# Designs tried in a protein design run: peptides against a protein of PDB entry 6GMG. Part 244

Target 1, 331 residues: chain A of PDB entry 6GMG
Amino acid sequence: DSDDRVTPPAEPLDRMPDPYRPSYGRAETVVNNYIRKWQQVYSHRDGRKQQMTEEQREWLSYGCVGVTWVNSGQYPTNRLAFASFDEDRFKNELKNGRPRSGETRAEFEGRVAKESFDEEKGFQRAREVASVMNRALENAHDESAYLDNLKKELANGNDALRNEDARSPFYSALRNTPSFKERNGGNHDPSRMKAVIYSKHFWSGQDRSSSADKRKYGDPDAFRPAPGTGLVDMSRDRNIPRSPTSPGEGFVNFDYGWFGAQTEADADKTVWTHGNHYHAPNGSLGAMHVYESKFRNWSEGYSDFDRGAYVITFIPKSWNTAPDKVKQGWP

## One batch from the design tools (peptide; made by RFdiffusion4, then SolubleMPNN)

Design b2_p19_4_s3 (from b2_p19_4, 9 letters changed)
Fold by OpenDDE base, seed 3:
Structure b2_p19_4_s3 (fold): chain B 331 residues (1-331), chain A 19 residues (1-19)
Amino acid sequence: as target 1 above (331 residues)
Amino acid sequence: SAADKINAANKEAEEKARA
C-alpha cells in the first residue's frame, strides 16, 4: 500500500557512508546510507555541501524514480527520449525465426521486438544529442542564442533533429525545465545549464483498447524511435504495467536509472544509479535500497519491461548531482 | 496520481531469481 511509504530521516552533513556491498556485479546500500554518500559527493551547490532537505528525502523515498527525481531536481517528464531499433533485424527474425517451444505467436513477436532494440546505440544517441546541446548551451546567454546555436550545430552535423518543430520536446526542453528559470539555478541563462541523461524502462503494451496479447506480451509497434532522429514518442506511456500472463503474477510500472553527465567514453564502464522500490521499512517491501550498476547490469532490465528509453533533461552547472566521474559504491 | 510515482518493484527478489 502506498501508505507504507516513509520519508527517510535526515543524516548529519558530516556523516560518512558505510561501505556499500556487492550485489550481482553492482554496488548496493540502504537508502539512508545513500543519503550520506549523496551529501558527501553529489549535494554540492556552488561548491558547498548541502544536507539533503526533507523535500528531497521525500522524493528519494519513491524508489527508482526518486533517485532520478532528487538528482535532476524535478519529477521525470520523459519528453525528450531516445532509443535505437533495428528494423531489418526485426523483419528478418519475424520472417525466418520460429517461436520457442510453448511460446505463442504474440509472445514471439513481442520478444523479437524487444530484442530488436539496441540499448547501447540508444544510449549513444542520447549522449550524442546531449553533447550537441551542451555545445549550444556553452556560450548562450539567452534562449534565442541557445536555439540558434543548436540549429547551427545540427545543420553542421546534418542531423535530422534540425527538422523538428520549434514546439517539439527537443527545442522546448530547456524552457520547460524549472531549474532553468530559478534565480539560484539557470536564471534564464542557458550557459549556466548542462544536459544530463537518465533512462526509463517500461512496458510497451499499455493500450487498453489493444488485444490482451499485446498487454501480456508487448506491442511490437509501440514506442519505436523515429528514423533519423531516434526520438521516441512517450505520450502514450501512462505508467501502466505489463498484464499478468498467469494467475498471481504481477509486474511493476517502471524503472529509472540515473546517469547524469559522465564523460566515460566506454558505455560499459558508466555507472547507473537506481532504487528497488519505495521506502517502506515497516512494510512488506522493507527499506529502499539504492544500486549503482554498470551499464550492462542496468540495460539488461527486467521481464516487467520491454522498452528502454534514454532521456535528456537539464540541471544547473552549479549542482554536483551529475559529475563527470561517478565512482561505484563506497569507499 | 501517487501510484504513478511509486515504484513497487522488489528488484532484489528478481535479481536473485536470475542468479
Scores: peptide ipSAE 0.029, ipTM 0.718, DockQ to the pose 0.064
Fold by OpenDDE base, seed 4:
Structure b2_p19_4_s3 (fold): chain B 331 residues (1-331), chain A 19 residues (1-19)
Amino acid sequence: as target 1 above (331 residues)
Amino acid sequence: SAADKINAANKEAEEKARA
């Protein structure tokens, strides 16, 4: 029952976090302790630490999406999403592979499609694009200058994104970012903004008009990246969970992981911050926990999901929610 | 199920963000 969700209480600004606990190669803590860490490390605006506001605590209380929400400053729109799909692998495995014992044809095809996505390459593509965007932002004092810079950068790299429509989420992403327009944010100055990355895990078989098999085992053709650009059309993602394959089985609708703008070149050393569920300290689910996972742990995902997307958005450079270096756990 | 409760919470977040 959504009625069990509680907004975590305020934490004193100077309260230090308790140590995180290791859990399966990731650092884990209760949401209240994450708020303490957030205030010490990520809360800074113009170099000054801030207490997490009631609104921010409320956003955070929604679980995995709440972590991305509080750090990005907006609810995820997922419009500018990237992935990598190995079409040759997919075709070869379908042709030469066989269903496992007890595996249906639909289950086999869904599994092969899932395995044909490369999370590391998808993440790398998003980082590449974010880097291009950051270069375009650096000396641009209006949106027109940003767009001109972006087009030049893409042309220099012979990037297929240069052919995207002007109304594409790729070109409209900055202007559609609330913090870009805020006086204490970007103030309509692109040079005050930076590109950041988060990831979403979700289910491919969301089409209600499709076969039951696709809803249970995945739609092999859904949410593939466009060749050359790596862009994923997320318009059909309606947060519909996987259909049960057996009685009593249930799946969750999505997972979100926050990366921000870490400069660590080795993907395996990057830290992803995510939550387990909404905060229900007095309910059956219990208190929300926050995890800081390395990329390997994040990218493994869950059986609930067969797609991963890496999404670009923007935050003001004055925010410290996306620092160059993220430390796992506390201290 | 626990999964249903999680889904409900996530849907609520989406609805709140759209309002």
Scores: peptide ipSAE 0.027, ipTM 0.698, DockQ to the pose 0.926; fails the geometry check
Fold by OpenDDE base, seed 2:
Structure b2_p19_4_s3 (fold): chain B 331 residues (1-331), chain A 19 residues (1-19)
Amino acid sequence: as target 1 above (331 residues)
Amino acid sequence: SAADKINAANKEAEEKARA
């Protein structure tokens, strides 16, 4: 029952975290201890540590999305999303492959579609685009200058994103970022902002008008990236979970992982921060736990999901929620 | 299940964010 959610109490600013625990190649801790780490490492505004506010603690208490929420400064809108899909692999496997023993045709098609996504290439595409955006931001003191710089960068790279409409999420993402407009944030100055990345795992079979099989086993045609750009239309993502395939089976609606702006070139060495569920210390779910996972552990996802998207948003450069280097665990 | 726990938390967050 969502009614059991509790906002974690404030932690003293100078309280150091307890050591994280290893968990299946991840570093794990309780949410209160993550708040302590966050205050020591990520809380800085203009170089000064900040206590996590009540509002931020409330956001965090919502679980996996809460980690992305508190670090990005806004609830995820997921408008600027990237993925990579191997269409040739998909077509070939559908044509030449066979369902496994006991696997329905719909289950086979859903599985083949899921396996045709390349999480690493999707992540690399998002990083490439974020880098282009960051170059466009560096010397831009108004939105017009940013957009002009962005178009020039894309033209120089012969990137298909140059053909996107001016109203597309790609070009409108900065102006639609609340922290860009805030006086203590970007103050309408693009050069004060930087691009950051988070990831969302979700279910493809969300269309209620579709077949029950698509809702149970996935929609092979849903949430594919556009060729050339890698952009995913997320407008149909309504946080609807996978339909049960057996009695008593239940699935989660989404998972969010925070990457930020790490500069580590090796994808496998990057750290992804995520939560397990909302904070319910007195409820059946228990206390919220925060995980810091390597890319491999993050990108594996869960059976609850058959899509992964890598999303770009923006934060002020004065925030330290997206440092160049993220250390897994504590110390 | 772990899935049920994450689902409930995520739905509430979305509702609050829309409000």
Scores: peptide ipSAE 0.024, ipTM 0.687, DockQ to the pose 0.727; fails the geometry check
Fold by OpenDDE base, seed 1:
Structure b2_p19_4_s3 (fold): chain B 331 residues (1-331), chain A 19 residues (1-19)
Amino acid sequence: as target 1 above (331 residues)
Amino acid sequence: SAADKINAANKEAEEKARA
């Protein structure tokens, strides 16, 4: 029950983490120990370590979303999301493929749609766009200069994003970032900001007015990226979980994974940080655990979800929550 | 947006099944 959530206690600034545990090919630790690691590695503001504040510890305590929240500095809005979908594969499989034994037509279509998304290409698109944005942020000392730089970069690359409306989440994302406006953040200076990436897993069949089959097995037409841009309209994502297909079956509403701004070119070597559930040390769920997973482990997801989106937001360059290199586990 | 919660019991069960 949500009422069992507890804010983890403060950890001394100089307390070193205990060793992480191996867990299914990833590094795992309890939330308290992650706070210790975070203070040693990710807490730096202008090169100085910081103790995780009570507010940040409270954000973190919400589970998987809490990891992204504490590192991005804001609750995820998911407005600037990217994915990759193979339309030809989808059409061909629907035409030439067959349902598995015991699989309904709706289940087959939902599965084929899920399998037609390419997580690696979706991630690569987000990284490409983040790189363009970072170049546009360089030496831009006001929003107008940033937007002009961005348009020039997109034109040079012949990127379809150049045709987006000025009110699009793509162009408005920076101005809508709280830390951009903060005195100790960007202070309205784009050159003090950098683009970062996180990922969300969620269910496509969220429309309550749709068929029960779509809610159970997915909506094959929902949350597809726009051709050319790769942008996903996330406006219909209301954190509604998959509907049960059998009595006693239950699904969770979402998962979040934090990537930040790692420079590792090999996607398979990138590290994704995520949590299991809200922190309830005295409740049935128990203490929150934090995982540092490789991309393969993250992108595999769960049966709870049939969509993955890669989202761009911004943080101040003075923050070390998104370093160029992330080491998995401790030590 | 309000912070939402997830039940990790299902996730952990699936992770164990995949290992």
Scores: peptide ipSAE 0.029, ipTM 0.695, DockQ to the pose 0.096

Design b2_p19_4_s4 (from b2_p19_4, 9 letters changed)
Fold by OpenDDE base, seed 1:
Structure b2_p19_4_s4 (fold): chain B 331 residues (1-331), chain A 19 residues (1-19)
Amino acid sequence: as target 1 above (331 residues)
Amino acid sequence: SDADLINKANAEAAEKAAA
């Protein structure tokens, strides 16, 4: 019951975290202990540690989305999303492959579509774009200068994103970021902002007007990236979970993982921070736990989801929620 | 499993957070 959600109590600013514990190849801790780590490592504003505010603790209490929310400073809008899809693999597997024993045609097609996404290439594309954006942000003191720089960078790289409409999420993402306009944030100065990345896992078969098979096994044609740009139209993502395939089966609507702005070149060594569920210490679900997973653990996802998108947003450079290096666990 | 924990909690919390 969502009514069991509780905001974690404040932690003293100088309280050190307890050690994390290993859980399925990742580091895991209870939400209160993550708050302690967050205050020591990620809370800095203009180089000074901050206690996590009541508002931030409330955001965090919402689970997996809460981790991304507290670190990005806003509820995820998911407008600037990237993925990679191998069309040739998809076509070849459909043509030459066969359903497994007991697998329906719809289930087969859904599975083949899921397997045709390349999570590593999708992540790499988002990192490339974030890098271009960061270069465009440098020395740009107004939005016009940022946009001009961005267009120049894209032209120099012969990137298909240069052909996007001026009103696209790609060009409007900065101006639509609340922290960009805040006095203690960007203060309308692009050079005070940086691009950051998070990931969302979700279900493709969300169209209620589609066949039951698509809702159960996925829509092979939904949420594919545009050729050349890698952009995914997320407008049809309404946080609708996968439909049950058997009585009593239930699926969750999404998972979120926070990457930030890590500079580790090896994708497999990057750390993704995510939560299991909303904080309900007195309820049936129990206390919220926070996980710090390597990319392999994150990108594997769950059977609840057949899509992974890598989303770009912005935070002020004065925030330390997206450091160059993230250390897994504690100490 | 972690998957089981995610399955139990994210649906209800997400709807309230998105409102």
Scores: peptide ipSAE 0.026, ipTM 0.670, DockQ to the pose 0.324
Fold by OpenDDE base, seed 3:
Structure b2_p19_4_s4 (fold): chain B 331 residues (1-331), chain A 19 residues (1-19)
Amino acid sequence: as target 1 above (331 residues)
Amino acid sequence: SDADLINKANAEAAEKAAA
């Protein structure tokens, strides 16, 4: 029952976290202890530690999305999303492959489509674009200068993103970021902002007008990246979960993982922070737990999802929610 | 509301994990 969600209590600013627990290659802790870590490591504004506000604690209490929400400063809009899809692999496997024993044709096609996405290449594309954006931001003191710099960078790299419409989420993402407009944030100065990355896992078969098979086993044609740019149209993602394949089966609508702006070049060594469910310490679900996972553990996902997207947003450089290096666990 | 959807999804995830 949604009524079981509770906002975690405030933690003293100087309270140190308890040690995290190892869990299948991840570091895991209860949400209150994550708040303690967050205050010590990620809370800094202009170099000064901050207590997590009641509003931020409320955001965090929503579970997996709450981690991304509190660190990005806004509810995820998912407008600037990237992925990588191997069209040749998909076509070849459909042509030459066969359904497994007991696998329906729709199930086979959905599985082949899922397997044709490359999470690592999708992540690398997002990092590449974030780097281009960061170069464009560095010396731009107004939005016009930022956009001009961005176009120049894209032209120099012969990047297909240079052909995107001016109203595209790619060009409008900065101006649509609340913290960019805030006096204590960007104050409308692009050079005060930096690009950051988070990931969303979700289900492809969300179209209610489609076949039941697509809703159960995935829509092979849905949420594919555009060739050349890697952009995914997320407009049809309405947080609809996978349809049950058997009576009593239920699936989760999404998962979110926070990466930020880590500089580690090896994708396998990057750390992703995410939550399991909303905080319900007095309910059947129990307290919310926060996980710090390596990329391999994050990118594996769950059977609930057949799509992964890597999303770019922006935060003020004065925030420490996206440091260059993230340490897994505590201490 | 989006909040209701989040709560529902999280509840379903927890039930699945407990099963």
Scores: peptide ipSAE 0.025, ipTM 0.668, DockQ to the pose 0.083
Fold by OpenDDE base, seed 2:
Structure b2_p19_4_s4 (fold): chain B 331 residues (1-331), chain A 19 residues (1-19)
Amino acid sequence: as target 1 above (331 residues)
Amino acid sequence: SDADLINKANAEAAEKAAA
């Protein structure tokens, strides 16, 4: 019950984290200890450490989404999402492949669709776009200049995003970022902002009007990236979990992983920060834990999800929630 | 198990809190 959620208490600014624990190739810690790390490493505003505010602690307490929320400064809107889908692989496997023993046709199609997504290429696309955006931001002192720079960059790269509508999430993302408009944030100056990335795992079979099979095994046609751009229409993502396939089975609605703006060129060496569930230290779920996972561990996902999207948003450059390098665990 | 890593993400509560 959502009623068991508790906001973690404040941690003294100077309190150092306890060592993280290894867990399945990840670094794991309790949420309170993550707050300590966050204050030491990520809390900086204009070079000064900050105590995590009550509001930020409340955001964090919501679990996996809370990690992205506190670091991005806003609840994820997921408007500017990217993925990679191998259409040829999908078609060929559907045509030439066969269901496994005991696998239904719907289950087979859902599995084939899931396997046709390339998480690494999706992530690479998001990083490419974020890089283009960052170049467009660097010398832009107003939104018009940013948009002009962005169009020029896209034209030079012959990127299909150049054909997107001016009202698309791609072009409107900056103006729709609250921290861009804040006096202590971007102050309407694009050059004070930088693009950052997070990822969302979710279920494709969310259409209540669709077949039960799609809700149980996935909708093979849902949440595919547009050709050329890699953009995913996330408008139909309503945080509906996978339907149970057997009695007593339950699935989670989503998972969020924070990447930020790491410069590590090797995707496999990048660190993704995420939480397991909302903080309920006195409830059945227990205390929230935070994980720092390598890309392989993150991108593997869970059976709860058959889609992964890589989302771009913006934060002020004065924030240290998205450093160039992220160290896994503590120390 | 996957269930041990991810149990409940309460999107509804989070959305209400964000609104």
Scores: peptide ipSAE 0.030, ipTM 0.745, DockQ to the pose 0.306
Fold by OpenDDE base, seed 4:
Structure b2_p19_4_s4 (fold): chain B 331 residues (1-331), chain A 19 residues (1-19)
Amino acid sequence: as target 1 above (331 residues)
Amino acid sequence: SDADLINKANAEAAEKAAA
């Protein structure tokens, strides 16, 4: 019951975290302990450690999305999303592959589509774009300079994103970031901002006008990246979960993982921070837990989801919610 | 409401954590 959600209490600023525990190759802790870690490691504004505010604790309490929310400073809008889809693999498998025993045609097509997404390439694309954006930000002291730099960078790389409309989420993302406009944030100075990445897992079969099979087993044509750019149109993502395939089966609406701005070149060594559910210490779900997962663990996803997107947003450089290096667990 | 949607649990993660 969503009514069981509770805002975690404040933690003393100087309280050290308890050790994380390993869980299926991940580092796991209860939300209150994550708050302690967050205050010690990620809370810094202009180099000064901060107590997580009540508002931030409330955001965090929403679960997986809460982790991204508190670290990005805004509720995820998912407008600038990237993925990689192997069209040739998809076509080939549909043509030459066969449904598994007991698998319907719709199940087969949905599965093949899911498997045709390359999470690593999608992540790499987002990192590539974020890198381009960061270069464009570095010496830009107004939005016009940023946009000019961005266009130049894209042209130099012969990137298809250069052909995007000026009103596209790609070019408007910075100006639409609240922290960019804040005096204590970017203060309208692009050079004070940096690109950061989070990931969303969700279900493709969200169209209520589509067949029941698509809602149950996935829509093979939905949420594919545009060729060349890798951009995913997220406008149809309404946080609708997968439809049950059997009585009593239920699926969740999404999962969010926070990456930030890690510089680790090996994708497999990157750390993704996410939550299991909203904080309900007195409810049936129990206390929220926070996981720090390696990319392999994150990218595996769950059966609840058949799509993954890697989303770019921006935070002030003065925030330490997206450090170059993330240490898994505690200490 | 959007709030209700946000409050959903990750079922598989919860199951794995409980195992």
Scores: peptide ipSAE 0.027, ipTM 0.683, DockQ to the pose 0.073; fails the geometry check

